# Peptides against a protein of PDB entry 4PN1: the designs that were tried, part 143

Target 1, 261 residues: chain A of PDB entry 4PN1
Amino acid sequence: KIEMNFLNKPIVPDTTKVISNFLTHYLITEPVEHVEIEAKLGTLIDLETQNRFEFPVMNETILNPEFNLRTRFESDMTASEHKYLNEFLNQAFRDSQKPGRLPFAYKHTKQVDLFYETEDNSRDKIRVSKNQSDNQVLACVKKRRVADLFLYCPNDAFDIRISISDELPVSMPSGNQQPSLTRLKDRVGYVHQEIKIDLTKTTQNDPVYDTTERHELEVEFGNIADLRDRAQKAKDGMEAPLFRRVQLFMDNVRILRREHS

## One batch from the design tools (peptide; made by RFdiffusion4, then SolubleMPNN)

Design b1_p22_3_s2 (from b1_p22_3, 10 letters changed)
Fold by OpenDDE base, seed 5:
Structure b1_p22_3_s2 (fold): chain B 261 residues (1-261), chain A 22 residues (1-22)
Amino acid sequence: as target 1 above (261 residues)
Amino acid sequence: SSLSQLWKELAEKYPSALYAPP
C-alpha cells in the first residue's frame, strides 16, 4: 500500500499558503469593499539594468514585499505571444466543450475607457468605460491599487503580479470635464470554474508619444463572494476550501505562463 | 463625435489580432 506521506494526509504547498494569507488579509482582516483580485503575466524589470530581474532562485518564488528590490513590473507581452495565447485558449475552449468536461464560457468585448481627473486632484482617476459599438456606459469607477504580490518565475516566459484593487463605483464626471486619457480596449474573456482569463489589447493615443499598443493577459477570481466566504472560513480555522480555490487559480496561472510562442 | 472617429481610425490602423474560438 502506498501512502501520500508519513501522515497519510494531503499537504498544502507553501506557495498556496502564502497567497491564501495575502488574500485573506484584504478580504477579511482589512477588507476591501469592492475588491478585484487578479494576476497579470509580465516581466520583473531590474531598474538598474533595465533587463529582467535576476534573483538567486531556481523556481517559482514569491518575493517578500518588505524588501525593495528596485524593480518594476511590466504587464506586457509581444503581439506574437499574445496571438499564441489566444490560439491556445481557443483550443482549450474547444476541448472543454467535449462531453465529460466543464465548459469554458467566452466573451468578446470592445470598449473605450475614458479617464478623468478627480476634483481633489487625487492620483486615482475616474474611469468611464463605454461599449465601442453603441457608446453605452458599461461602468464608472475609481480604481485604487491596494497591494501587490510578485512571483518571480525563472523557468517560465513570464513573471506574475497578483494585485488587490478597490474598484469603487462613482458618479459620472461633470459634463464639462474632458478626459485626460482615452484607451481603446479589445478584450477576449474566457471563464472556467469562475476563474476569468482575459486577453486584452489596449491602444492608447498619447499626445506626446505615438500611439502605443499593449498586450496583456490577466487571470481574475470571478466569484469574490465565494472567495470571501472561503477566506472567512480560513480565519475560523477551516482553511481547506480557501487553499483549494487558490490552488485552482494558481494552476491556471502556471499553465498560461509556461506557454511559449 | 471626433472621439468616435479617432477610435475608428485607430481600430483600422491597429486591427485586433484577437478572435473567437472557431
Scores: peptide ipSAE 0.066, ipTM 0.649, DockQ to the pose 0.012
Fold by OpenDDE base, seed 1:
Structure b1_p22_3_s2 (fold): chain B 261 residues (1-261), chain A 22 residues (1-22)
Amino acid sequence: as target 1 above (261 residues)
Amino acid sequence: SSLSQLWKELAEKYPSALYAPP
């Protein structure tokens, strides 16, 4: 008989444990009330060279946030890479509709995001999101970035930023206030097992820079209540449900970051 | 138009490219 290991029991990868602990902190220990948890594909840039950073590691590595590595994260990709991922996800969607599979759900949305300065001159802007077709208000929030966890992926096309954010619902800005920034978003969303994958084209008009387009891919936990429940169970000594959900999330991220044209 | 609404519904239900055909 073949066994998994000398204990014949599953072992949890260290990456899964580290990420699970990170999530548990902001779900349970110091809970963020309106938490958003997402992973973005992008590139860790060395501030000195302006090229992709080169760490002395050979595989997927969670970077220690306590070290100043003199890097920035660019949450962007080329139009060709973004197109390839769109085609890849479309094929994955089609394959998931086959008998015996769990199907993807799909949604295409076009929205405009209007950013407003707060009266208190806080660094966090109010974001009003509207549907582009009818200008219906979809959301009005103040988003705060709480924490980031960076994964350097030397063997893959992209590095990863996992972000914890607080999206606080707030009142609409006064009618006399003008937006400081406007962004158009064209987004296709794929949902599988309550994990959301979004491909987004963002168009921004900058008064100094010509119109810029960004191409983003993000992976988000679609059921925060379930994730919080799993994290609580982990704190209570039952870690397996949390580890399974984090492993699922990370496997989806790993699939996507390996895909390239 | 009814056609425009149908296209919107289809775009929401089925995967499509974010890119114009070449």
Scores: peptide ipSAE 0.044, ipTM 0.565, DockQ to the pose 0.012
Fold by OpenDDE base, seed 2:
Structure b1_p22_3_s2 (fold): chain B 261 residues (1-261), chain A 22 residues (1-22)
Amino acid sequence: as target 1 above (261 residues)
Amino acid sequence: SSLSQLWKELAEKYPSALYAPP
């Protein structure tokens, strides 16, 4: 008989523990009411070189936010990379429909996001999201970025930003207000075991600047209520359910960041 | 800050210099 280790007990990767504690803080300790938790694929850029940041590590590493590393995170990829990931996820979707597998759900949405300034001129803008086809209002929210956790991934095509956001539902702006910014979003969403994977092409029209296009891949926790319950249990001394959920999330992220054309 | 508090909590739970506040 083979044992797992010299204690013959399951162990939890350190990355899982750190991320779990990070999530627990913003779910339970300083709870964000309308929390969104997502990982974005992108690149840590060294502000001095404008190239990908180089750190003397050989594997996935969570960066300590207390240190100023003089980096920025670019949550973008090339159109070619984005297309490849779309094809990869389409294949994964098809394979998951086979007998004996848990199937993906799929949704394609085209929406327009209208951004409005708040009356108090706060940094947080009101976002009104509408379907492009019928102009139906999908959401009206004020989104606040609460925290970021960065993972440097030297062996993969992408680095990772895990972000905590507060998406507060708010009333529609007054009819006399004009949007300060308009974005078109073409999004394909894949859901597997309540983990959402979104590929988004964003087009921004600026009256002064040329049209900019961004290609993003996001992985999101699709069941926040369950995650919060798991985090509460972790605070109460039962950490295993939270660790398992975070491990699933991170494994999906790891699969995606390793894929490249 | 919320981040500073988080890392203090992590340092208490996991006594590693890597996660201790500077």
Scores: peptide ipSAE 0.000, ipTM 0.226, DockQ to the pose 0.314
Fold by OpenDDE base, seed 4:
Structure b1_p22_3_s2 (fold): chain B 261 residues (1-261), chain A 22 residues (1-22)
Amino acid sequence: as target 1 above (261 residues)
Amino acid sequence: SSLSQLWKELAEKYPSALYAPP
């Protein structure tokens, strides 16, 4: 007979605990009301060298947010990498339709995002999202980024930013107000066990920006109510449900960040 | 609309490589 360890009990990776505590803070301790929790694939760039950040670690490492490492995070990838991930996720979708598997759901969305300045000159812009086909308003929000957690992944194609955001619903801007920025989003979304995986192509026609097109991959918690419930249970001394959900999320992220063309 | 025209122009110039699973 084989046992998993000398206690014959599951052990929780330290990464899972750290992330779980981070999430619990913004779900329960200082709760964000309209919380969005997502991980983006990208690259940590050292501001001094303008190259990928180098840190003396050999594996996935959560960077301590208390230290300013003078980095920026680039939430972009090449068109070829993005295409590869699309092919990979399409195959995963097909495989999940087989008997005995939990199926993916799929959605394709073409959206226009219009950004407006706020009356109070806040740094946060109002985003009006419209469906491309019929110009219907899908959302009008003021998004505030509350916190970031960075994972440096030296062995993988991408580093990770986990972001806590507050998406506050707001009233539509005045009809006389012009958008300061317009972005086109072509998004394919995959949902598996309430984890959302989005591939997004963003096109912007703004002469201020050198890049016309960006390619992003996002992984999001699709059921915030369930996650909040799990976080509350964790605060009450039952951590296992939260740890399992965070582990699932991170395993999906780990699969994706290892893929490259 | 101006937005519809902009979208059409941008979509034609920069077609999406994204595609649905078969």
Scores: peptide ipSAE 0.095, ipTM 0.693, DockQ to the pose 0.013; fails the geometry check

Design b1_p22_3_s3 (from b1_p22_3, 9 letters changed)
Fold by OpenDDE base, seed 3:
Structure b1_p22_3_s3 (fold): chain B 261 residues (1-261), chain A 22 residues (1-22)
Amino acid sequence: as target 1 above (261 residues)
Amino acid sequence: SSMSELLQQLAKEYPSALYAPP
């Protein structure tokens, strides 16, 4: 007979607890009404060297936001890395269609994002998203970044930023207002067990720096209502459902960031 | 089938010519 440990019970990793508490704060304690919770793959860059930061740790580490580490996060990757991840996810999709598995869903979207300045000169811009094919308005929102949690991953190709955002629906800008910025987005999205994985190519025309293309990978909680319910249960003393959901989310992130490592 | 069509679409994503290995 083999047992899990000397208690023969599951154990929750400390990383799961820390992230769960972080999420609970913005789901329950100081609730964000239109909350979006996502992880982005990227690189923590040392502002002094402009290279990837080298923290004195040997594995996945959540950085304490109370410390000024003089870093920035670049949510980008090479086209080759992005292509590889696309191929990887396509294979994962195919494998998930086999008997005995839970299937992926897939969606390909092409949209244009138009950014407008607000009348009150707030830092947050209004984003109007339109379908590229028929110019149908998909959304008009004001997105505010509420909080970030960074994970340094020295053994993997990418570091991670977990972001809490408030995506507030707002009225369309006045008809005479011109957008300050336009972005083209080509996105392939995969959904498995209500976790969304998006590969996005963003093209932006900059009048000064020419056309730039960014390649991003995002992992998002697809069922916020369920997550909020789990967080409430955690506040009430039942943490297991939240821990399980966060563990699932993080395992998916870990799989993706280890590619190319 | 719808699944076959989806798989074909997936196969066309990110053509190799656009993403040469480094």
Scores: peptide ipSAE 0.039, ipTM 0.560, DockQ to the pose 0.013
Fold by OpenDDE base, seed 5:
Structure b1_p22_3_s3 (fold): chain B 261 residues (1-261), chain A 22 residues (1-22)
Amino acid sequence: as target 1 above (261 residues)
Amino acid sequence: SSMSELLQQLAKEYPSALYAPP
């Protein structure tokens, strides 16, 4: 007879616990009202070398935010990598339509984001999102980055930034105000078990950097209410539901970041 | 806006490679 371990029961990976605790803080302890929780694939860049950050670890490692590592996170990837991920997700979509599987949902969106400065000169800009085809307003929000958690992934093509953001709905800017920045977004979105996976091509004209294109992959918790409920249960001593949901999220992230490894 | 028009033009010249599953 064999057993899983000397307790003969599952054990939760430490990464799952750390992330779960991080999320619980901003879901329950100091709750963000309009919280968005997403992971982006990218690269941790060492500001001193301008190369990928190097840390003396051999596997996925959550970096301690209390330490200033003099890094920046670049959420961009090459067009080829982005295309490959699109093909990969398309195949995953097709496979999920087979009997016995839980199907993906798919959506293709094209939108224009208009960024406006606030009257109080706040660091946070107002973002007005419009449908590219009919100019219908989709959202008007002030997005505030609340916290980040970085995962250094030395064995994979990408590092990970998990971000907590507050997307506060706000009133439309005055009709006389001009946007400081305009961004065109082409996004294909995949949803599986309420985890959202988005491939986004962004085109923008920056006064400093001229016209730039960015290719991003984002993984987002699609059901915040459920996640908050799970986090509350965790605070009350029932951690398993939260751990399972975080594990699912991270497994999806791990699948995606390994494709070019 | 002029910026939006520029971006739309650029999008036509440099179309996204993103595509739907068959």
Scores: peptide ipSAE 0.101, ipTM 0.650, DockQ to the pose 0.013
Fold by OpenDDE base, seed 1:
Structure b1_p22_3_s3 (fold): chain B 261 residues (1-261), chain A 22 residues (1-22)
Amino acid sequence: as target 1 above (261 residues)
Amino acid sequence: SSMSELLQQLAKEYPSALYAPP
């Protein structure tokens, strides 16, 4: 007979607990109304060296946001890395269609994002999203970055930024306004157990800078209502459902960031 | 429009390398 530990009960990893508490704060304690919760793969860069940040730890570590580490996060990867992840996810999709598995869903979207300055000169821009094929408006929102949580992953190709954002629906800008920025987004999305994984190629034309292309991978909670319910239960003393959902999310993130390790 | 032309140019210069599962 084998037991899990001397109590013969599951134990929550500290990482799961810390992230769960972070999410609970912005879901329940100071609730964000139109909350988006996503993890991006990228690189923590030391502003002093302009190289990848080096911290004296040997494994996945949540960085304390109270400390100024003089870092920036680059949410980008090479085209080859992006292609590899596309192939990897396509294989995962195929395998999930087999009997006895929960299937992935797949969607390919192409859109244009137009950014406008607000009349009140707010730091937050209005984003109008349009379908590239027919130029139909898909959304008009004002996105506010609420909080970030960074995971330094010294053993993996990528570090992680978990972001809390508020996406507020707003009225369309006046017809006489010109966009300050235009982005083309080509996105392939994979959904498994209501966790959304997006590979996005973004092309941006800046009047001052050359055309830039970015390759991003994002993992998002696809069912915020369920997550909020789980967070509320956690506040009420039942933490297990939230921990299980966060663990699922983080395991998916860990799989993806390790592929190039 | 100037915007439409720009978008078309960008699409040609930077085609998607992303593809669906077979």
Scores: peptide ipSAE 0.065, ipTM 0.615, DockQ to the pose 0.012
Fold by OpenDDE base, seed 4:
Structure b1_p22_3_s3 (fold): chain B 261 residues (1-261), chain A 22 residues (1-22)
Amino acid sequence: as target 1 above (261 residues)
Amino acid sequence: SSMSELLQQLAKEYPSALYAPP
């Protein structure tokens, strides 16, 4: 008979604990009302070298937000990487339809995002999302980035940014207001066990940016209510449910960032 | 808007390579 360890009990990875505590803060301690929690694949860029950030570690490492490392995060990837991930996820989808598995759900969305300045000159813009085919309004929100947690992943093709955002539903801008930015968003979304995985192509013609198309991969918690409940239980001394959910989320992220590396 | 029209044109010229699982 084999035991897990000398205590014969599960142990939680430190990464899971750190992320769980981070999430608990913005779910329970200082709760964000309309919280979105997502991880983006990308690259930590050293502002000095303009190359990928180098840190003297050999594995996945959560960077301490208390330190200014003089980095920026680029959430873009190559078209080839994006295509590969699409193929990979399509295969994962197919495999999940087999007996004995939990199936993926799939959704393809083509939308137009219109960004508007706020009347109060807030840094946060209003985003109106419309269906690209019929211009039906899908959403009107003001998204505020609340906090970020960065994972440096030296062994993988991508680093990770976990973001806490507040997506506040707001009224439509006045009819006389013109958008400051318009972009097309083509998204294929995969949902497995309430974890959302989105591949997004964003097309925009912004004079500020020379890149017309961006390729992004996002992983999002699809059930915030459940996550908040788990976080509350963690604050009450029962951490296991939260740890399990965070572990699931991070394992999905790890799978994706390891592909094509 | 003119920007929206331009983007729609670009979308036609450069269709997404994203595709659904069979």
Scores: peptide ipSAE 0.067, ipTM 0.647, DockQ to the pose 0.013

Design b1_p22_3_s4 (from b1_p22_3, 6 letters changed)
Fold by OpenDDE base, seed 2:
Structure b1_p22_3_s4 (fold): chain B 261 residues (1-261), chain A 22 residues (1-22)
Amino acid sequence: as target 1 above (261 residues)
Amino acid sequence: SALKELWEKLAKEYPSALYAPP
């Protein structure tokens, strides 16, 4: 008989605990009402060198947000990398349809996001999302970035930003207002065990500048109510359900960031 | 297959630079 360890109990990696605590703060302690929790693949860029940030660590490391490391996060990848990940996820989708597996769900969406300035000229813009095919309004929200947690991943092609956002539903802008920015989003979404993986190609048409494209991969908690329930249980002394959910989320992120062309 | 039909439908309805799962 083999035991897990000398206590014969499951042990939770420190990374899982740190992330779980981070999430619990914005789910329960200072709750964000319309919370979105996502991890984006990208690159931590050193502002001094304009190269990928280098830190003297050999594995996945959560950066302490209390320290200003003079970095920026670029949530972008090459078209080739994005294509590779798309093919990878397509294969994963196909494999998950086999007997004995839990299947992926798939959704393709093409939308236009129109950004409007607020009357108070705040940084938080109103985003109106419309379906490209019929111009139906899908959402009208004011999105606020609440917090970020960065993971430096020296062994992988990508670093990770976990973001807490508040997506407050708001009324449509007045008909006389013009969008300050328009973005086209072509998104394919894969859902497995209520974890959502999105590949998004964003096209920005600037009348002055050439059309720019961004290629993003994000992993999102698809069931916030369940996550909030788990976080509440954690606050009440039962941490295991939250840890398991965060571990699942992070394992999916880890799989994706290891893949490259 | 149902999956292939779905893929073909999606490809027709929503031309994309991204690939739908076949």
Scores: peptide ipSAE 0.028, ipTM 0.575, DockQ to the pose 0.012
Fold by OpenDDE base, seed 1:
Structure b1_p22_3_s4 (fold): chain B 261 residues (1-261), chain A 22 residues (1-22)
Amino acid sequence: as target 1 above (261 residues)
Amino acid sequence: SALKELWEKLAKEYPSALYAPP
């Protein structure tokens, strides 16, 4: 008979614990009301060298936010990488439709985001999201970045930023106000076990620079209510449900960041 | 079959590329 270990009990990796604690803080301890939790694939850039950040570690490592590393995170990839991931996810979708599997859901959306300055000159802009086809308003929110957790992944194509955001619903800006920024989003979304995976092409018109295009991949917790419930149970001494959900999320992220053409 | 019904539901939004086919 083979056992898991000398106790024959599951053990939770430190990565899972650290991320679970991070999420619990912003779900329960200092709760964000309209919380969005997402992981983006990208690159940690060393501000001194302008190259990918190099840290003396050999595997996936959560960076301590208490240390001011002179870095920036670029949530972008090449068109070729983005296309490869799109093809990869399309294949994963097809395979998941087979008997005995849990199927992906799929959605393709085209959206326009209009950004407006706030009357109080807050750093946070109001975002009005509209459907590109009929200009129907989909949302009007003020998004605030609450916290970030960075994972340096030296063996993979991408590093990871896990972000906690507050998306506060707000009233539409004045009809006389012009947007300071407009972004077009072409997004394909995949949902599996309430984990959302989005590939997004963003086109932005810059008044100074030519039209810029970004290619992003994000992984999001699709059921915040369930996640909050799990986090509450963790605070009450039952950690297993939260750990399982975080493990699922991170395994999906790990699959994606390893893929490259 | 259940699988066929699922495919029919999803057929309207079957995964497509963000890029033109090569």
Scores: peptide ipSAE 0.038, ipTM 0.638, DockQ to the pose 0.013
Fold by OpenDDE base, seed 4:
Structure b1_p22_3_s4 (fold): chain B 261 residues (1-261), chain A 22 residues (1-22)
Amino acid sequence: as target 1 above (261 residues)
Amino acid sequence: SALKELWEKLAKEYPSALYAPP
């Protein structure tokens, strides 16, 4: 007979606890009403060197937001990496359709995002999202970034940004307003156990950016109500349900960030 | 619609699409 440890009880990785506490803050303590919680794959860039950030650690590390590390996060990857991840997820989808597995759901969307300036000239723009096929309005929101948590991953192809955002529904811009930016999105979405994985190719033609194409991968909590319930229970002293959900989320992120062409 | 026309233009300029699973 073997035991898990000298207490014979499961333990929770410190990373899971830190992330869980971070989420609990913006779900319960200072609740964001229309919260979106996502992790993006990308690269932490040192603003001084313009190279990937280097820190004297040997594994996945949550960076302390209290310290200014003078970094930016590039939420982009090469076309080759993006294609590889697409093929990887396609295979995962196929494998999940086998008997005894929980299946992925899949959706392919082609969307146009129209960005409008606000009347108050606020920093946040209004985004109108439409389906290309029928011009149906999918959403009209003002998205505000509330908080970020960065994971430096020296052993993997990508670093991670976990973001808390507030997606405030707003009224459609007036018909006389012209969009300041138009963005084309080709998105394939995979959903497994209410965790959403989106591969998005974004194209834009604006004079501000030299690069007209971006390749992104994001992982999102698909059931915020359930997550909020788990966070409330955690605050009330029952942490296990939240830890399990965060662990699932992070394991999916860890799988993806290790993949590269 | 004007939006559809814009999309068609953009799609022509940026023709690459992501692959769907079989």
Scores: peptide ipSAE 0.025, ipTM 0.516, DockQ to the pose 0.012; fails the geometry check
Fold by OpenDDE base, seed 5:
Structure b1_p22_3_s4 (fold): chain B 261 residues (1-261), chain A 22 residues (1-22)
Amino acid sequence: as target 1 above (261 residues)
Amino acid sequence: SALKELWEKLAKEYPSALYAPP
């Protein structure tokens, strides 16, 4: 007979614990009311060299946010990588429809995002999202970036940014306001076990990046209420449900960042 | 709009069109 270890019990990877604690802080300790939690694939860029930053580690590593590493995160990939991931996810979708599997859900969305400046000169812009086909308002929110957690992944094509944002529903901007930025988004979304995987092609006038087109992949927790419940249980001493959910999330992220070519 | 026209142009030039599972 084989046993897992000398205790014959599963152990939780340290990465899972660190991420779980990070999430618990913003779910329970200092709760963000309208929280969005997503991981984006991209590259940690050294601000001095403008190349991918090199850290003295050999595997997936969570970077300590207390240190200013003088990096920026570029949440972009090539069109070919994006296409490959689309094909990969399409295949995963098909395979999940087979008997004995939990199926993916799929959604294709084309929307226009209109960004407006706030009257209080806040750094946070109001985003109005509309359906491209019928101009129906899908959402009007003010998004505030609360925290980021970066994972350096030296063995993969992409690094990871896990971000916590507050998406506050707000009133529509006044009719006399002009958008400061307009973007078109073409998004295909895949949902499996309430984890959302989105491939997004964005076209916009970007003041930061030279390109007007971006290819992004994001993984999002689709059930925040459940996640918050799990985080509360963790605070109460029962950590296993939270760890399992975070592990699922991270496994999906790991699959995607490995399937880049 | 200018952005829509740009999108249409880019969609033709770049083979990055997203598509549904077959």
Scores: peptide ipSAE 0.042, ipTM 0.622, DockQ to the pose 0.013

